# Peptides against a protein of PDB entry 3ESW: the designs that were tried, part 222

Target 1, 322 residues: chain A of PDB entry 3ESW
Amino acid sequence: NNIDFDSIAKMLLIKYKDFILSKFKKAAPVENIRFQNLVHTNQFAQGVLGQSQHLCTVYDNPSWHSIVLETLDLDLIYKNVDKEFAKDGHAEGENIYTDYLVKELLRYFKQDFFKWCNKPDCNHCGQNTSENMTPLGSQGPNGEESKFNCGTVEIYKCNRCGNITRFPRYNDPIKLLETRKGRCGEWCNLFTLILKSFGLDVRYVWNREDHVWCEYFSNFLNRWVHVDSCEQSFDQPYIYSINWNKKMSYCIAFGKDGVVDVSKRYILQNELPRDQIKEEDLKFLCQFITKRLRYSLNDDEIYQLACRDEQEQIELIRGKTQ

## One batch from the design tools (peptide; made by RFdiffusion4, then SolubleMPNN)

Design b2_p26_4_s1 (from b2_p26_4, 15 letters changed)
Fold by OpenDDE base, seed 1:
Structure b2_p26_4_s1 (fold): chain B 322 residues (1-322), chain A 26 residues (1-26)
Amino acid sequence: as target 1 above (322 residues)
Amino acid sequence: ILDKLLEEIINKVLSEAPKKVIKRRP
């Protein structure tokens, strides 16, 4: 009896697809109860949910994408991408063009477009006066600052002229296109929007230990790629744990198609206690939010995304065994 | 034989991951 292995493989693939699709069906009453209890009883879970309600959808704004593309020097960007692609991109295939685009956007953003702001310059004394600035503390936004989703304003006094300079911590990424300055929060917020404006699949990565960065899905590498706008870093997930010797507990990625614990990609050594939530409850929470984000997708889209999720999980498991 | 079949099935499943075509210019 010649076992028709092709027929068996086809039947197994059908059953596997049905099994995967069954996992993304509408949550059972018991799962809804578990979710509600978790977010009401666990502060970390409530925080992850709150972040997902903003970060998963806020960057999917076509009007913002248009404003970004109108603000950037697209001619310079594409000229540089085309030059890099002309060197070796024809040998590697057309999918590598997107990797060159992201690398150029990292260069352009850090070198030409945005500024790091530890302390602001004095509004009265002008440029390169930040050394003369003394922090006085933080306060709430005024009426003008409140228009741009500002929660906190840092206050500085100039030691030279005695005047007060305000540094609003704006969360409106369109306002950041005007201000062109900030710290890791402002950098990552605007850079996430920039990558989204080019039609890329992008996630915002939140680290509990006061850092944030991006991931984008590379079609060339066929995986999620680490992207840090502050560091002009591409595919260097080790920089925090190894280069900075940073201690970390949680890294959570937020995207339009899901919420994923990516701690295994970035926490390579010096792991802090993961005591904020049970591992099973965090896994459940991320899966439950991901299900909700995918409710409007068709069966083929759900299946394709689930295959990508499995590929990422295999990558994250293999990385711990090295 | 079973290991090869399983490997082929796994590779087929993993190959179904989304391939997004990104335009060179938006």
Scores: peptide ipSAE 0.036, ipTM 0.659, DockQ to the pose 0.478
Fold by OpenDDE base, seed 2:
Structure b2_p26_4_s1 (fold): chain B 322 residues (1-322), chain A 26 residues (1-26)
Amino acid sequence: as target 1 above (322 residues)
Amino acid sequence: ILDKLLEEIINKVLSEAPKKVIKRRP
């Protein structure tokens, strides 16, 4: 009996596709009840939902993409990418070009475009005066600051001239194209938009322990790649746990197509207690939000994304085969 | 045999992942 393995494989693939598609159908009433109960009873779940409502969709704005591309020095960026690609990229194929692009965007953003702001310069004394600034606390935005999705304004007094300088924490990434300064939040927010503006598949990664970064899907590496604009870091997910010796509990990735617990990629040591939610409830929550984000997609798109999700889960379980 | 079949299924599933052609210039 020659087992026609090709026929069996085809039949299994059909059944597998149907099974995958069945998971992405409209949620059953019991799943909706479980979701509502979880979000209403668990603050961490409510936080993840709230973040997903913003982070999964806000960067899919074509008008913002145009503004970004008009603001960046594209000639410089592509000149540098083309230069790096010309060295060895032809041997690796066309897909590596996007890795060079992301690496150049990391360089350009950190070196040429955006600035780290621990303390603002004094508005009266001018540049390089941040050392003279004393924090007075935080307050709500004024009427002008409120136009740019500002939740908090840090207030500083200059020790030299006594004047007050405001550091508004803008959440509008278009305003950040103008201000060109911030901390990890502003860096990651604008850099996520920049990557999206080049048509990349990007996720915003939130760490519970006060850090944020990006992931982009590399077609060359065929996986999600760690990208930290603050660190000019590409594919170095270990930097937090190992290099910084940072203690962490949760890393959640937010993208247009899903919400994923990526903690296993970044929490390599010094794991903090995961006590904010039951693991099964977190898994359910991420899957439920992901399912909702995919409701408008066709069967082929759903299947392709589900295949990518399974690849990522295998990667996260096996560890990096470096 | 099961390992080869699983590998083939995995490889087919892996090959069907969306390859976005990112234009070199927007």
Scores: peptide ipSAE 0.064, ipTM 0.692, DockQ to the pose 0.536
Fold by OpenDDE base, seed 4:
Structure b2_p26_4_s1 (fold): chain B 322 residues (1-322), chain A 26 residues (1-26)
Amino acid sequence: as target 1 above (322 residues)
Amino acid sequence: ILDKLLEEIINKVLSEAPKKVIKRRP
């Protein structure tokens, strides 16, 4: 009796699809109770939920995408992408073009578009005067700054002219297209929107130890790829743990389709205690939020995303991010 | 046999991840 292995495989795949889809059905009452109790009793869980409510959806704004594309030098960007693609991309196929695009966007953003702002330049003395700036502290936004989702304004006095310069920490990424300066928060915020504006699958990665970056889903590499706009870094998840010798406890990725603990991708050494939440509760939390984000998707979309999730989990377990 | 079947299932699951076609121009 030749066992029709192909038939068995097909039947198993159907049952597997049904099983996966069953997990993404509406949460059971017990799961809702567990979730509510977790976010009400655990501050870290509440923080992850709060971040997910913003970061998972804010960048999916077509109006913002249009404004971004109108603001960027697309001719320069695509000229450079086409140039790099013409060297090696034809051998690797069309999917690599997007990797070249992201690499060029990293270059363009860091070199041509955005500026790191440790201290602002003096508004009176002009460019390259940041060295003359003394921090006076932080305050709330004024009426104008408040229009651009500003939570904090850093205040600086110029040692040369005595004038006060305000550095508002804008959270509105459209305002950042105008100001074109900031620290890791502003960089990651605007760069996440930029990548989204090109139709890319992008996640915002929050690290508990005061850093933020992106992940992009590469169709060429068939995985989530580390992207840090501050560092002009593509596919270098090790830079924090190894190059910076940074101590870290949590890295959480926030995307439109899910929330994922990506700590294993980035925390390669010098792991800090993961004492903010139980591992099983964090896993439950991320899965629960992810499930909610997918409620409007069809069965095929849910299944495809679940397959992507399983690939990522296998990658994170195997440590195969070279 | 089980290993091959599992490998085929895994490979199929791994192949069904969504690929987005990104336009070369906005």
Scores: peptide ipSAE 0.082, ipTM 0.698, DockQ to the pose 0.508
Fold by OpenDDE base, seed 5:
Structure b2_p26_4_s1 (fold): chain B 322 residues (1-322), chain A 26 residues (1-26)
Amino acid sequence: as target 1 above (322 residues)
Amino acid sequence: ILDKLLEEIINKVLSEAPKKVIKRRP
């Protein structure tokens, strides 16, 4: 009896598609109750929800994408990408072009465009005066700073001239295109928008232990790829746990199509206690938010995204990212 | 036999993942 494996596989795929689509239907009353109870009783869950409401949607702004593309030196960027693609692109196929683009954007952003700001320069003394700056603390934004989604302003006094310099921590990424300076928050915020402006699938990764980075979906590697603009790092998820010896508990990725616990990709050693939420409740929360983000998608889009999600889960279980 | 069938199913599922065509120039 020649088992027609192709017919069996086709039938299984149809049933699998129907099963997946059934999971993305409107939430049952019991799931809504569980979700509401979780976000009202668990502070970590409330934080993840709050972040998802901003980070999953804020970067999907066509007007911002246009402003980004008008601000960047696209001629330089594409010249460098085309140069790297000309070496290997014929051998590896067209999908590798996007990896070269992201690598060039990392280079361009760190080397040519954006600046790390541990302390600001003195507004009176000019460039290279940050060494003379003493922190006085933080305060709320003034009326002008408040226009650019500023939550906090760091205040510094110059030891040389005695003048006060304000360092507003802007959350408006369009304002960051003007200021071109910040720490990991500003770097990741603007760089996430930059990657989105090129039409990439991008996630913002929040680490509980005060760091943030990106992931982009590589069509060449057929997976989510670690991207840290601060480090000019591409596909190096190990840098935090191994190179920095950083202790971490949670890494959560926020994208337009979902929220995913990516802790297994980045927490390779020195794991801190995961005591903020039950693992089952975190899994439920991420799935529930992801389901809500996909409510407007058609059945084929839902199925394709679910296939990508399963691939990522297999990757995270097998530990075979490299 | 089961391993081969599972591999074929996995490969088919993975092939249905979204392929976003990114323009070489905006």
Scores: peptide ipSAE 0.066, ipTM 0.697, DockQ to the pose 0.512

Design b2_p26_4_s2 (from b2_p26_4, 14 letters changed)
Fold by OpenDDE base, seed 3:
Structure b2_p26_4_s2 (fold): chain B 322 residues (1-322), chain A 26 residues (1-26)
Amino acid sequence: as target 1 above (322 residues)
Amino acid sequence: LLDELLEKIIQKVLKEAPKKVIKPRP
């Protein structure tokens, strides 16, 4: 009797799917208790939860997507994407077009659209006067600044004219479409929204050591790809640890479908102590939040995302052994 | 147990995989 290996394979795949789906069922009472205790007793866990409540959902706003697409020079962007795709993309298939789009959005954003603001220009002296600006400190927002989710305003005095210039740290990405300036926070915030506005699967990556960037899921590469708008960087996760020689402890990715510890992708050397939370508790926390984010998805969506998560975990294990 | 076995298999496969020398581009 020839063993029907195809029938056995199908049966194993069904059982495997059911097993995976069982992990995403409603949390047991014991898991809820563990989660509540963790977020009440561990400040890092509370911070990750707080960030997830904002970053995992805030960019899934269709009205914001429309405003973004109306604000960008789409004709220029697509013209450049089509031009680069026509050179090399046809041989690699249609899925590579999205990689060209993200690369062009990185170029467009850094070169044509947004500006780095270490210090603001003087409102009175005009452009290229930031060198004359002395920081006086930070204060709360005024009544106008408060309309745009502003928690802090940096205050600068011009050494030349003596006038005060305010640099509000806006968290409203729609206001950033107007101001078109900021540091890594403003860059990553608006760029995450831009990528989401093109219908891309995007995560916001928070690094504990005061940097932030994006990841997008490339259908061509079939993995999460590092994207840093500040650096115009595509698929260069090593830039922080190797090129900057940056010391880091935690990198956490926040997306609509999950929260993932991506530290293994970015922390290649100069690892700082991971002493803010137990590794088992961080793993549990990320899985628990991810499970909550997927609660309304169907079985096929849950299974597809779980397979993607497993592939990512395999990749992250491989990266440490290279 | 399956996750631990998978992790062990992955670790073995990774040890035997040829290290792609990511040449740092200058």
Scores: peptide ipSAE 0.008, ipTM 0.375, DockQ to the pose 0.043
Fold by OpenDDE base, seed 1:
Structure b2_p26_4_s2 (fold): chain B 322 residues (1-322), chain A 26 residues (1-26)
Amino acid sequence: as target 1 above (322 residues)
Amino acid sequence: LLDELLEKIIQKVLKEAPKKVIKPRP
């Protein structure tokens, strides 16, 4: 009896697809109750939900994408990408072009476009005067600053001229195209929008220990790739735990198609206590939010995304065994 | 036989992973 292995494989794939699709069906009443109880009783869960309501959808704005593309030096960017692609990219195939694009965007953003701001320059004394600036504290935004989603303004006094300089912490990424300066929050916010404006699959990664970065899905590498605009870093998830010796507890990725605990990718050593939520409840929360984000997708889109999610989970498990 | 079948299934599932055609230029 020649076992038709191809027919068996097809039947197993159908059953597997049906099983995967069953996990993404509309939440049962019991799951809705569990979700509501979790977000009402656990502050960390409430925080993850609140972040997901903003970060998962805010960057999917076509008007913002147009403004970004009109603001960037696209001729310079593509000229540099084309040069790097012409050296070695033709041997690796066309999908590698996007990796070169992201690498050039990292270079362009850090070297040509955006500035790190520990302290602002004095508005009166001009450029390279930040050394003379003394922090006085933080306050709420004024009427003008409030137009650009500003929650906090850092106040500095110039030791040379005595004038006050305001450093608004803008959350409007379009305002950041004008100001061209900030810390990790402003860098990651605008850079996430920039990557999205090129049509890339991008996630915003929040670390509880006061850092933020991106991931992009490389079609060439067929995985999520670490991207840090502050560091001009591509595919170096180890830099925080190993190079910085940073202690961390949680890294959560927020994208249009899901919320994922990516802590296993970045927390390689010096793990802090994960005491803010039960591991089972965090897993449930991320899966529940991910299901909601996928409710409008068809069965084929859901299945494709679920296969990508499984590949990522396998990658994250294998990385802990090395 | 089961391991070969599982490997074939895994390889088929991995090949079906979404290959988004991202245009190099918007």
Scores: peptide ipSAE 0.014, ipTM 0.411, DockQ to the pose 0.479
Fold by OpenDDE base, seed 2:
Structure b2_p26_4_s2 (fold): chain B 322 residues (1-322), chain A 26 residues (1-26)
Amino acid sequence: as target 1 above (322 residues)
Amino acid sequence: LLDELLEKIIQKVLKEAPKKVIKPRP
């Protein structure tokens, strides 16, 4: 009996595809009940859901992408990418070009475009006066600030002139193209939009312990790559746990195609108690939201994304397959 | 073996990587 291994392999692949696709069908009533109960009873789950409703979709705006591309010095960016690619990129193939692009965008954003703002400069005294600024607290936005999705305004008094300077914490990334300053929230928000504007697959990573960064999917590396605009960091997921000795409990990635617990990529030591939700409930929540985000996708798109998800899960369990 | 390798890499990076200041979100 010549076992037709090719026929068996094809049959197994078909059955496997069907099995994968079956997981992405409409949620069963029991799953919907579990989801509703979890979101209504667990504050962390409610927070993850709320973030997913914004972060998974807000950056998929073609009008914003156009505004970004019109605002950036594309000639400088591509000139620098082409220059770096010409040194060694041709040997690695065309897929590495996007890695050079992301590295240049990190450089450009940090060095040429955006500014870190611990304290604002005094609006009256001018540039380089932040040292003279005393925080008075935070308040709600005024009528003008409210136009740009501002939830909080930090208030500072100048020790030199006594004038008040407002530092609105804008969540509108288009306003951030104008203001060109902020902290990790503004940096990550605008930089996520910038990466999306180049047609890249990007996730926003939220850390419970007050930091945020990006991941981009490198076709060259065939994996999700850590990207921190604040640090001009590419593929250095260890910087928080190791270089900063930061204690962390949760890192959740939010993208158009899914929500993923990426804690294992970033929490390498000094893990804080994961006491906000049961691990099984978090896994269920992320899978359930991911399933909802994929409801409009075709079978081939769902299958490709599911294969990518499995590769990522293997990476997160085994560590870096370098 | 992979866990041991990861641990060794982590320990090496801990030793060699420059310490950075934590920049929290306010």
Scores: peptide ipSAE 0.013, ipTM 0.341, DockQ to the pose 0.025
Fold by OpenDDE base, seed 4:
Structure b2_p26_4_s2 (fold): chain B 322 residues (1-322), chain A 26 residues (1-26)
Amino acid sequence: as target 1 above (322 residues)
Amino acid sequence: LLDELLEKIIQKVLKEAPKKVIKPRP
């Protein structure tokens, strides 16, 4: 009796699809109670929820995408992408072009577009005067700064002219297209929007230890790829743990389709205590939020995302991010 | 038998994962 292995495999795939889809059905009452109790009793869980409510959706704004594309030097960007693709990309097919695009966007953003701001330049003395700036502290935004989702303004006095310079920490990424300066927060915020504006699958990665970066889903590599705009880094998840010797406890990725604990990708050594939440509760939280984000998706979209999630989980378990 | 079946399932799941063709140019 020749066992029709192909028929059995098809039947198993159907049953597997149904099983996966069953997990994404509306949460049971008990799961909702668990979720509510968790976010009300655990501050870290509340923080993750709060971040998800913003970061998972804010970048899916077509108006912002248009403004970004109108602001960037697309001719320069595509000229450089086409040039690099012409060297090596033709052998790898069209899917690698997007990796070249992200690499060029990293270059363009760091080298041509955005500036790191440790201290602002003096508004009176002009460029390259940041060395003369003394921090006076932080305050709330003024009426103008408040229009651009500003939570904090750093205040500096110029040692040369005595004038005050304000460095508003804008959270409006459209304002950042104008200001073109900031720290890791502003860099990651605007760069996440930039990547989204090209139609890319992007996640915002929050690290508890005061850093933030992106992940891009490479269709060429068929995985989530580390992307740090501050570092002009592509596919170098090890830079924090190894190169910086950074101690870290949590890295959480926020995207339109889910929230994922990606700590295993980035925390390779010097792990800090993960004492903010139980591991089971964090896993539950991320899955619960992810499930909610997918409620409007069809069965095929849910299944495809679930397959992607499983691949990522296998990657994170195996440590195979070489 | 289980290993071959699992491998076929894995390969099909991997192949069926839609490559979102992102058009490179807006």
Scores: peptide ipSAE 0.017, ipTM 0.391, DockQ to the pose 0.521

